# Peptides against a protein of PDB entry 7RZF: the designs that were tried, part 210

Target 1, 358 residues: chain A of PDB entry 7RZF
Amino acid sequence: PFQEEHLKQLYKIVPIKDIRNLYVTFPIPDLQKYYKSNPGHYLGHLIGHEGPGSLLSELKSKGWVNTLVGGQKEGARGFMFFIINVDLTEEGLLHVEDIILHMFQYIQKLRAEGPQEWVFQECKDLNAVAFRFKDKERPRGYTSKIAGILHYYPLEEVLTAEYLLEEFRPDLIEMVLDKLRPENVRVAIVSKSFEGKTDRTEEWYGTQYKQEAIPDEVIKKWQNADLNGKFKLPTKNEFIPTNFEILPLEKEATPYPALIKDTAMSKLWFKQDDKFFLPKACLNFEFFSPFAYVDPLHCNMAYLYLELLKDSLNEYAYAAELAGLSYDLQNTIYGMYLSVKGYNDKQPILLKKIIEKM
Target 2, 358 residues: chain A of PDB entry 7RZF as posed
Amino acid sequence: PFQEEHLKQLYKIVPIKDIRNLYVTFPIPDLQKYYKSNPGHYLGHLIGHEGPGSLLSELKSKGWVNTLVGGQKEGARGFMFFIINVDLTEEGLLHVEDIILHMFQYIQKLRAEGPQEWVFQELKDLNAVAFRFKDKERPRGYTSKIAGILHYYPLEEVLTAEYLLEEFRPDLIEMVLDKLRPENVRVAIVSKSFEGKTDRTEEWYGTQYKQEAIPDEVIKKWQNADLNGKFKLPTKNEFIPTNFEILPLEKEATPYPALIKDTAMSKLWFKQDDKFFLPKANLNFEFFSPFAYVDPLHSNMAYLYLELLKDSLNEYAYAAELAGLSYDLQNTIYGMYLSVKGYNDKQPILLKKIIEKM

## One batch from the design tools (peptide; made by RFdiffusion4, then SolubleMPNN)

Design b2_p21_6_s1 (from b2_p21_6, 9 letters changed)
Fold by OpenDDE base, seed 5:
Structure b2_p21_6_s1 (fold): chain B 358 residues (1-358), chain A 21 residues (1-21)
Amino acid sequence: as target 1 above (358 residues)
Amino acid sequence: MKEEIERARKEVKLGTVFENE
């Protein structure tokens, strides 16, 4: 495990690919024994959240970051890391200190709010759904994976241990949060802009890098991170499915979609699932407008409309995706296409929100 | 989240600089 002398270090790394990444790493205790509560997953869910008031939302609004991933990573036996990784814009590369300040402001918000049982419950429910309706994997890969994780989990729990949460442990969440401090940070910046500015070479891959101590002034700035009023906990995820009932196959189930409604303004086709028997549906809507493709102006207006609509729906997209719902909006030569896919239970909620924004 | 961590892991083969210390 990293000792105090290995903390507060900055690494400037030259990649082979043209990428810009920031890694903010915190040494944490080994959480493996706490897999039933998984406090690192709880924190990763919040820090890596993409909804309104999230860390990513704010950093995107500044034009500094494209993507953000937060979570625990295995180190060696007896210790782990918590890592916040972001994809940097060119502008973000100039604002790394400020980006990290915002990370600590968000972490400070999590400390101020304290552990939330409802957030844990959502994580539990999401993971339970993911486990219950897990897709079939290739046997060779699956067996190799299971063989590997047998080193970490009891045989009886080996299939469930990576998914099923059982215990809300606010004490463990706080314990991990207490390790997410500026004095416990290791920072890596990956960019080609450091080419010719490095003094070390990594032994195994020949990666060029420079190691520097983070100035005490910078550490102190991060330690003094205040509550940023832009950061908020996510709202409850209304898209998490709770009903998984599979209706019996109709006696007259057709192998093809049947026309079940025919009106002057709409046609509706229906096909019951007779193959997968999953609590999932695919809703597809084709909207027809004589104006959609009448001329280049109308075509461009229809395009702009959908881009604006997608932007306006972004607040729901992440929460829906977490819950196993997706939507797609496309322009067609006849109008527009809308698709809503995933667990059928909460599809009406997502569909309603889409229609209300239209 | 898991797929992004795996994508990050495929990109974080650069992470050996951090794992070997």
Scores: peptide ipSAE 0.009, ipTM 0.522, DockQ to the pose 0.083
Fold by OpenDDE base, seed 3:
Structure b2_p21_6_s1 (fold): chain B 358 residues (1-358), chain A 21 residues (1-21)
Amino acid sequence: as target 1 above (358 residues)
Amino acid sequence: MKEEIERARKEVKLGTVFENE
């Protein structure tokens, strides 16, 4: 485990690829024994959230970050890491100190709100859905994985341990949050901009890097991170499916889509699932407009309209995706195509939101 | 999230810089 001398360190790393990444790492206790509560997953879900009031939403609004991942990472037996990783813009590379300040402001918000049982319940429900409807994996890879995780979980739970949450443990969430402090931070910045500015070479891969102590003044700035009023906990995810009923196959079910509605303005085809028997549906809509492709101007306006529509739907996209719903919007030469896919239970909610934004 | 975390875990080949100390 990292000692005090290994904390408050900044690594400037030269990548082979042209990438800009920031890794903010905290040593944490080994949470493996707490898999039934998984406090690191709870925190990863919130810190890595992409909805309104999230860390990513704010950092994107500043033009500093493209993507964010937060979560626990395995170390060795007896310790783990909590890592916040972001893909940096060129501008974000100039604002690393401020990005990390925002991370600590978000963490401070989580401390101020305290552990939320409803958030745990959503994580539990999402993981239960993911387990219940888990796709078949390649036997070789699956067997190797199971063999590995047998070292960490009871035999009876080895298939469920990575998915099924059982216990809300606010004490463990607080314990992990207490480790996410500036005094415990290790920072790595990955950028080609450090080429020729490094003094060390990593032993195994020959990666060039520089190690520096983070100035005490910077640590103190992060320690004094206030509550940023832009940060909010996510709202409840309305897209989490609760009904998984599979309707019986209709006696007259056709192997091809049947026309079930024909009007002057719409045609509707339906095909029941006769193969997979999953509580999922695919809704496909083709909208026809004589103006969509009449000239280059209208074509570009139709394109711009869809980009604006997608942008306006971003607030729902992430929550829907977490719940196993997806949508797609495309321009066609005839107009527009909309697809909504995933668990059928909450598809009407997502579809309604899409149509209300159109 | 799991796939992105797994993708991030796979892209964190840089994790070795942190793990080997």
Scores: peptide ipSAE 0.009, ipTM 0.509, DockQ to the pose 0.097
Fold by OpenDDE base, seed 4:
Structure b2_p21_6_s1 (fold): chain B 358 residues (1-358), chain A 21 residues (1-21)
Amino acid sequence: as target 1 above (358 residues)
Amino acid sequence: MKEEIERARKEVKLGTVFENE
């Protein structure tokens, strides 16, 4: 386990690949025994959220970060880590202190709001759906994985332990949040910009790095992180499926899509799933416009339209994806293509939002 | 979840810098 001398450290690491990453690591207690409540997953869900008012949304708006992941990481027996990792832009590499300040502002927001049972319930529901409708894995890989996780979970729960949440434990959420403090931080910055500026070499892989103490003034700035009014908890995820009914096969089900509607303005093809029997659908729309590809100007206008449309849908994309819904929008030489895929229950909600933005 | 799995694969290389102390 990290001792006090290992805390408040900054590592500047030279990668082999041209990557820019920031790792903000906190030592936390071993949460393995709490897998039924999984407080680290709760915090990872919120800290790693991509919706409006999220940490990532704000850091993206500043042009500092491309991606963010937050979550617990297994350590050795008796301790774990909570890690916030971001992909840095070139500009973000210059603003690492400010990025970390925003992380602590978001954490402070989580403390101020306290543990939310509805957020836990959403995580529980999402994980239950993921478990229930888990795709088939390659048997060899799956067996090897299960054999490995038998060291961590009871035999009776080994299949469910990584997925099924049972207990809302606000006390454990608060306990983990209390460990996410500047005094407990380890920071690693990964960038080629540190080449020739390092003084140490890692023993096993020869990775060049420099270790520095984080200045007390910087720690104090992070400790005094105020509430940033731009940070908000996520809204409830309206895309989480609740209906998993599978309709009976029609007696005259065709092996190919059948034309079920033919009008001057639309044709509708339908194929019932006769193979997978999942509560999922694929909705594909092809929109025809004689203007879409008539000249370079119209082609570019059609492209710009879709890019703007995609941008306007970003607020829903992440929530939909978490719920196992996806959409795709593409320009075609004939017009536009829209696809909506995933659990059929909430597809109409996503489709409606897409059409309202169009 | 998907990003966590891809990160876990990338972090295995960085984990050695942090775990060997």
Scores: peptide ipSAE 0.008, ipTM 0.515, DockQ to the pose 0.080
Fold by OpenDDE base, seed 2:
Structure b2_p21_6_s1 (fold): chain B 358 residues (1-358), chain A 21 residues (1-21)
Amino acid sequence: as target 1 above (358 residues)
Amino acid sequence: MKEEIERARKEVKLGTVFENE
C-alpha cells in the first residue's frame, strides 16, 4: 500500500479542537491470520506500558507526554499499521524529534531483550480473564460487532478470536519489530500551532495540513538510537488473578453489612455478594484522625500526604489496573478514605503494598 | 493520506468518547 515515497513523511495537521497529538505510524504486514499469537498486541502491551522503565514513564518524567497508546491498527485488506500515539504537552510539541528518538530507543531495547514468553503468557492470562468475565453488552451493538468480525474469523472462534491467545510466536514478534524502523516511519503532528502554516487542504473534511519529508539527518539520528539505560521491561504482574472461586452464600447471609469486628480502634463490616456472584470484592477503609481537618495547615498537610502516597503507589497502579484491580485514595474531613476494588484473589497484595507505603 | 487523516479523526473521536463515558 505505501511505497517508498510515502515513507519518512511528516504531516503537520491543524485540528478543529485544541489538541496536541503525535502519531508515529509504521506500515506492517497483515497480521489478521496470526490472531492466535497476536504479535502486534504483544508489542502494543510493552510499548504502551505505563510502569517503571516504560516509554511513557520516561516521556512523562520529561514533561513531554501525558498519555501513550501503542498497537496494531487495521489498514485495508492485506496490510496493517503499528501506531504509537501520544498526547503532547506544550513542551512536548517542541521536542517531537526527541520523543521519537526515545520511541526508537525503547524499540531497540525490545530488540535487544528479544521476545519474552512470560510477557506473552501474561497477555494470554489477562485476555482470558477479560473474556471470561466480560460484561454484558447491549445486544444491538454486540450483534453488529459480531456480524462485522465474522468476516475475519472462523464462525467457531468468532467470540474468542479477539481475546484468547494460543501460540507464542517469537518469529512474528521479531518480524513486526523489524518493521518498526525509522526508514519506515510516517509521522503526524496534530496541533493548532500549525494554523496559517499549512499549504494543503484535505478533500473530504477540509483539514488543513502540511506534508514534509523528514530530513535524512533526523532519520539517521533515529537509526542510531542507542540503548537508553532508563528503559526496562516491565516486572511480572503479580496482580493477575488465578483463583476465581465463588464461595457459597452463607445460610445466615444478611441483606445488609454485618458488624463482624468491633474494637476500640476498628469496626469491620462485611456483606457477601448475594447478587452478582463474581470473584470480585470491594474493600473500603475510613481512617480517622483528629488532625486531618483541625486547621488549614493540617488540611493541606493531609492533602500533600495523599498526593505523595499516590505518587509512591504509581509503580503498582498500572499493573493492578491491567489485572482488573483499582484503588482510590481521598481526603475526608475525618481523615482518609481508601477503596480497593476488583478481583478478590490479589486484593490482599495490593492492599499490603498500599499499607506499606502509608 | 485519506485513511490517516480519517483515522486521526476517528481516533480523536474515540479518545473523546472515552473521556465522556
Scores: peptide ipSAE 0.008, ipTM 0.488, DockQ to the pose 0.084

Design b2_p21_6_s2 (from b2_p21_6, 10 letters changed)
Fold by OpenDDE base, seed 3:
Structure b2_p21_6_s2 (fold): chain B 358 residues (1-358), chain A 21 residues (1-21)
Amino acid sequence: as target 1 above (358 residues)
Amino acid sequence: MKEEIEKARKEVRLGTVFENE
């Protein structure tokens, strides 16, 4: 495990690929024994959230970050890491100190709000859905994975332990949050901009890097991270499915889509699932407009309209995706195509939101 | 999320910088 001398370190790393990444790493206790509560997953869910008031939303609004991933990572037996990783813009590379300040402001918000049982319940429900409807994996890979995790979980739980949450443990969430402090930070910045500015070479891969102590003044700035009023906990995810009923196959079910509604303005085809028997549906809508492709101007306006529509739907996209719902919007030569896919239970909610934004 | 962090780390060859100390 990292000692005090290994903390408050900055690594400037030269990648082979042209990438810009920031890794903010905290040593944490081994949480493996707490798999039933999984406090690191709870924190990863919140820190890595992409909705309004999230860390990513704010960092994107500043033009500093493209993507964010937060969560626990395995170390060795007896310790783990919590890592916040972001894909940096060119501008974000100039604002790394400020990005990390925002991370600590968000963490401070989580401390101020305290552990939320409803957030744990959402994580539990999402993981239960993921387990229940887990796709078949390739036997070789699956067997190897199971053999590995047998070292960490009871035999009876080995299939469920990575998914099924059982216990809300606010004490463990607070314990992990208490480790997410500036005094415990290790920072790595990955950019080609450090080429020729490094003094060390990594032993195994020959990666060029420079190690520097983070100045005490910078640590102190992060320690004094206040509550940023832009940060909010996510709202409850309305897209989490709760009904998984599979309707019986209709006696007159056709192997092809049947026309079930025909009007002057719409046609509706339906095909029941006769193969998979999953609580999922695919809703596909083709909208026809004689103006969509009449000339280059209208074509570009139709394109711009869809980009604006997608942008206006971003607030729902992430929450829907977490819940196993997706949508797609495309321009066609005849107008527009909309697809909504995933668990059928909450598809009407997502569809309604899409139509209300159109 | 875990898989994405691991993938990102593998792509950057950062595994050793964080795991071998």
Scores: peptide ipSAE 0.012, ipTM 0.505, DockQ to the pose 0.081
Fold by OpenDDE base, seed 2:
Structure b2_p21_6_s2 (fold): chain B 358 residues (1-358), chain A 21 residues (1-21)
Amino acid sequence: as target 1 above (358 residues)
Amino acid sequence: MKEEIEKARKEVRLGTVFENE
């Protein structure tokens, strides 16, 4: 494991590809034995959240970050890492210290709120859904994966251990949070902008890098991270499916969509799933407007409308996606297309929200 | 590193994003 001399280090790394990444790494204890509670997954879910009041939402609003990933990562036997990784914008590359400050502000918010059992329950439910409706993998890859994880989990649990949460352990969440401190940080910045500014070469890959100690003043600045009032815990995910009932196939089920409603203003086609027997549906809507494509102005207005609509739906998009729901909105020459896909149980909720924003 | 980043992305995604390839 890293010793004290390996902490509070900044690495400036020259990539081969034109990428801008920030890695904020914390050494943590080996959490493998705690797979049933998975405190690192709990923290990764919150830190990596993309909804309103999330770390990513704030960093995106500043134009500094495109994507964020947070979670535990295996190190070697007996230790792990917690890593927050962000894709940096060009502007974000200039604000790395401030980005990390915001990370510590969010972590401080998590400490202030304490472990939330409802968040754990959502993670548990999401993982249970993911396990239950896991797609078929290629046998070769799957067998190799299972053979690998047999080193970590009991034989009886090898299929479930990566998914099924059993125990809420607030003590372990707090223990991991206590390791996510500025004094324990390792920072790596990956950018071509460091070309010609490095003094070391990595032995195995020839990667050019510079190692610097993070100044004590910067560490203190991060240690004194205030609560940022913009950061909030996510709201409860209303899109998590709870009903997975498969309706029996109708005796007169047609191999093609049947017209089940025909009115002056709407036609509705329906086809029951006769092949997959999954608790999923695809809802497709085509809206017709004579104004959508009448001239360049109206075409641009229709485009702008959809972009604004998508923006207004961002608050739901991530939560829906986590729950295995998706939507798509497109302009057509006739008007607008809407698709809603995923678990059928909560599709009406998502659809209602979309229609209310329209 | 790339596989590990992809694994970390997959582990975070394994809980969240079923990319239907």
Scores: peptide ipSAE 0.006, ipTM 0.426, DockQ to the pose 0.222
Fold by OpenDDE base, seed 1:
Structure b2_p21_6_s2 (fold): chain B 358 residues (1-358), chain A 21 residues (1-21)
Amino acid sequence: as target 1 above (358 residues)
Amino acid sequence: MKEEIEKARKEVRLGTVFENE
């Protein structure tokens, strides 16, 4: 495990590819034995959240970060890591200290709010859905994966252990949060901007890097991270499916879509699933407008409209995606195409929100 | 959650089954 001498370190790494990444890594205890509560997943869910009041939302609003991932990562036997990884913009590369400050402000918000059982319940429900309706994997890959995880889980639980949460353990959440401190941090910045500014070469891959101690003043700045009023816990995810009823196949079910409604303003085609028998649907809407493609100005206006519409829907997109719902909006030569896919139970909610923004 | 999002994105590809028939 990393000793104190390995903590509070900054690594400046030269990549082969033109990428800009920040890795903020915390050594944590081995959480493997706590798979039934999975406190690292709970924290990863919140820290990696993309909704309003999230860490990513704030960092994106500043133009510093494109994407964020938070979660536990396996180390060796007896220890793990919690890693917050962000894709940096060019501007974000100049504000790494402030990005990390915001990370600690968000972590401080999580401490102040304490563990939330409703958040755990959402994680439990999402994982249960993911397990129950898991797609078929390639047998070779799946068998190899299962063989590997047999070393970590009881035989009876080996299929469920990575998915099914059973126990809300606020004590373990707090224990992991207590490890997410500036004094325990390891920072890696990956950028080509460090080319010619490194003094070390990694033994195995020849990666050029520089290692520096993080200044005590910077550590202290992060330790004194205040509550940022912009950070909020996510709202409850309204898109989590609860009804998984599969309707019986109609006796007259056709292999092709049937026209079930024909009016001057709309045609509706329907095809019942006769192959997959999943509580999922695909709703496809083609909106026709004689103005959509009449001239270059109207085409560009229709394009801009959809880009603005997509932007206005971002607040729902992430929560819907977590719940196994997706939407797509595209311009067509005839107007606009909308697709809503995923679990059928909450599709009407997502569709309603899309239509209300249109 | 990108891994879960990527899993969710892979699951929603059920709609492409209509193109191969």
Scores: peptide ipSAE 0.013, ipTM 0.411, DockQ to the pose 0.062
Fold by OpenDDE base, seed 4:
Structure b2_p21_6_s2 (fold): chain B 358 residues (1-358), chain A 21 residues (1-21)
Amino acid sequence: as target 1 above (358 residues)
Amino acid sequence: MKEEIEKARKEVRLGTVFENE
């Protein structure tokens, strides 16, 4: 386990690949015994959220970060880590201190709001859906994985332990959140810009790095992180499926899509799933416009339209994705293509939002 | 989330910098 001398450290690391990453790591207690409540997953869900008012949304708006991942990592027996990892832009590499300040502002927002049972319930529901409708894995890989996790979970729960949440434990959420403090931080910055500026080499892989103490003034700045009014908890995820009814196969089900509607303005093809029997659908729309590809100007206008449409839909994209819904929008030489895929229950909601933005 | 953190770590070979202390 990290001792005090290992805390408040900054590592500047030279990667082999041209990547820019920031790792903000906190030592936390071993949460393995709390897998039924999984407080680290709760915090990871919120810290790693990509919706409006999220940490990532704000850091993206500043042009500092491309992606963000937050969550618990297994350590050795008796301790774990909570890690916030971001992909840095070139500009973000210059603003690491401010990025971390925003992380602590978001953490402070989570403290101010306290544990939310509805957020836990959404995580529970999402994980239950993921478990229930888990795709088939390659048997060899799956067996090897299960054999590995038998060291961590009871035999009776080994299949469910990584997915099924049972207990809302606000006390454990608060306990983990209390460990996410500047005094407990370890920071690693990964960039080729540190080449020739390092003084140490890692023993096993020869990774070049420099270790520095984080200045007390910087720690104090992070400790005094105020509430940033741009940070908000996520809204309830309206895309979480609740109906999983599978309709009976029609007696005259064709192996190919059948034309079920033919009008002057629309043709509708339908194919019932006769193979997978999942509460999922694929909705594909092809829109025809004689103007879409008539000249370079119209082509570019059609492209810009879809890019703006995609941008306007970003607020829903992440929530839909978490719920197992996806959409795709593409320009075609004939007009545009829209696809909506995933659990059929909430597809109409996503489709409606797309059409309202169009 | 776990898989993405692990993937990122495999790419940076940072496992040893964080785990061998």
Scores: peptide ipSAE 0.012, ipTM 0.510, DockQ to the pose 0.078; fails the geometry check

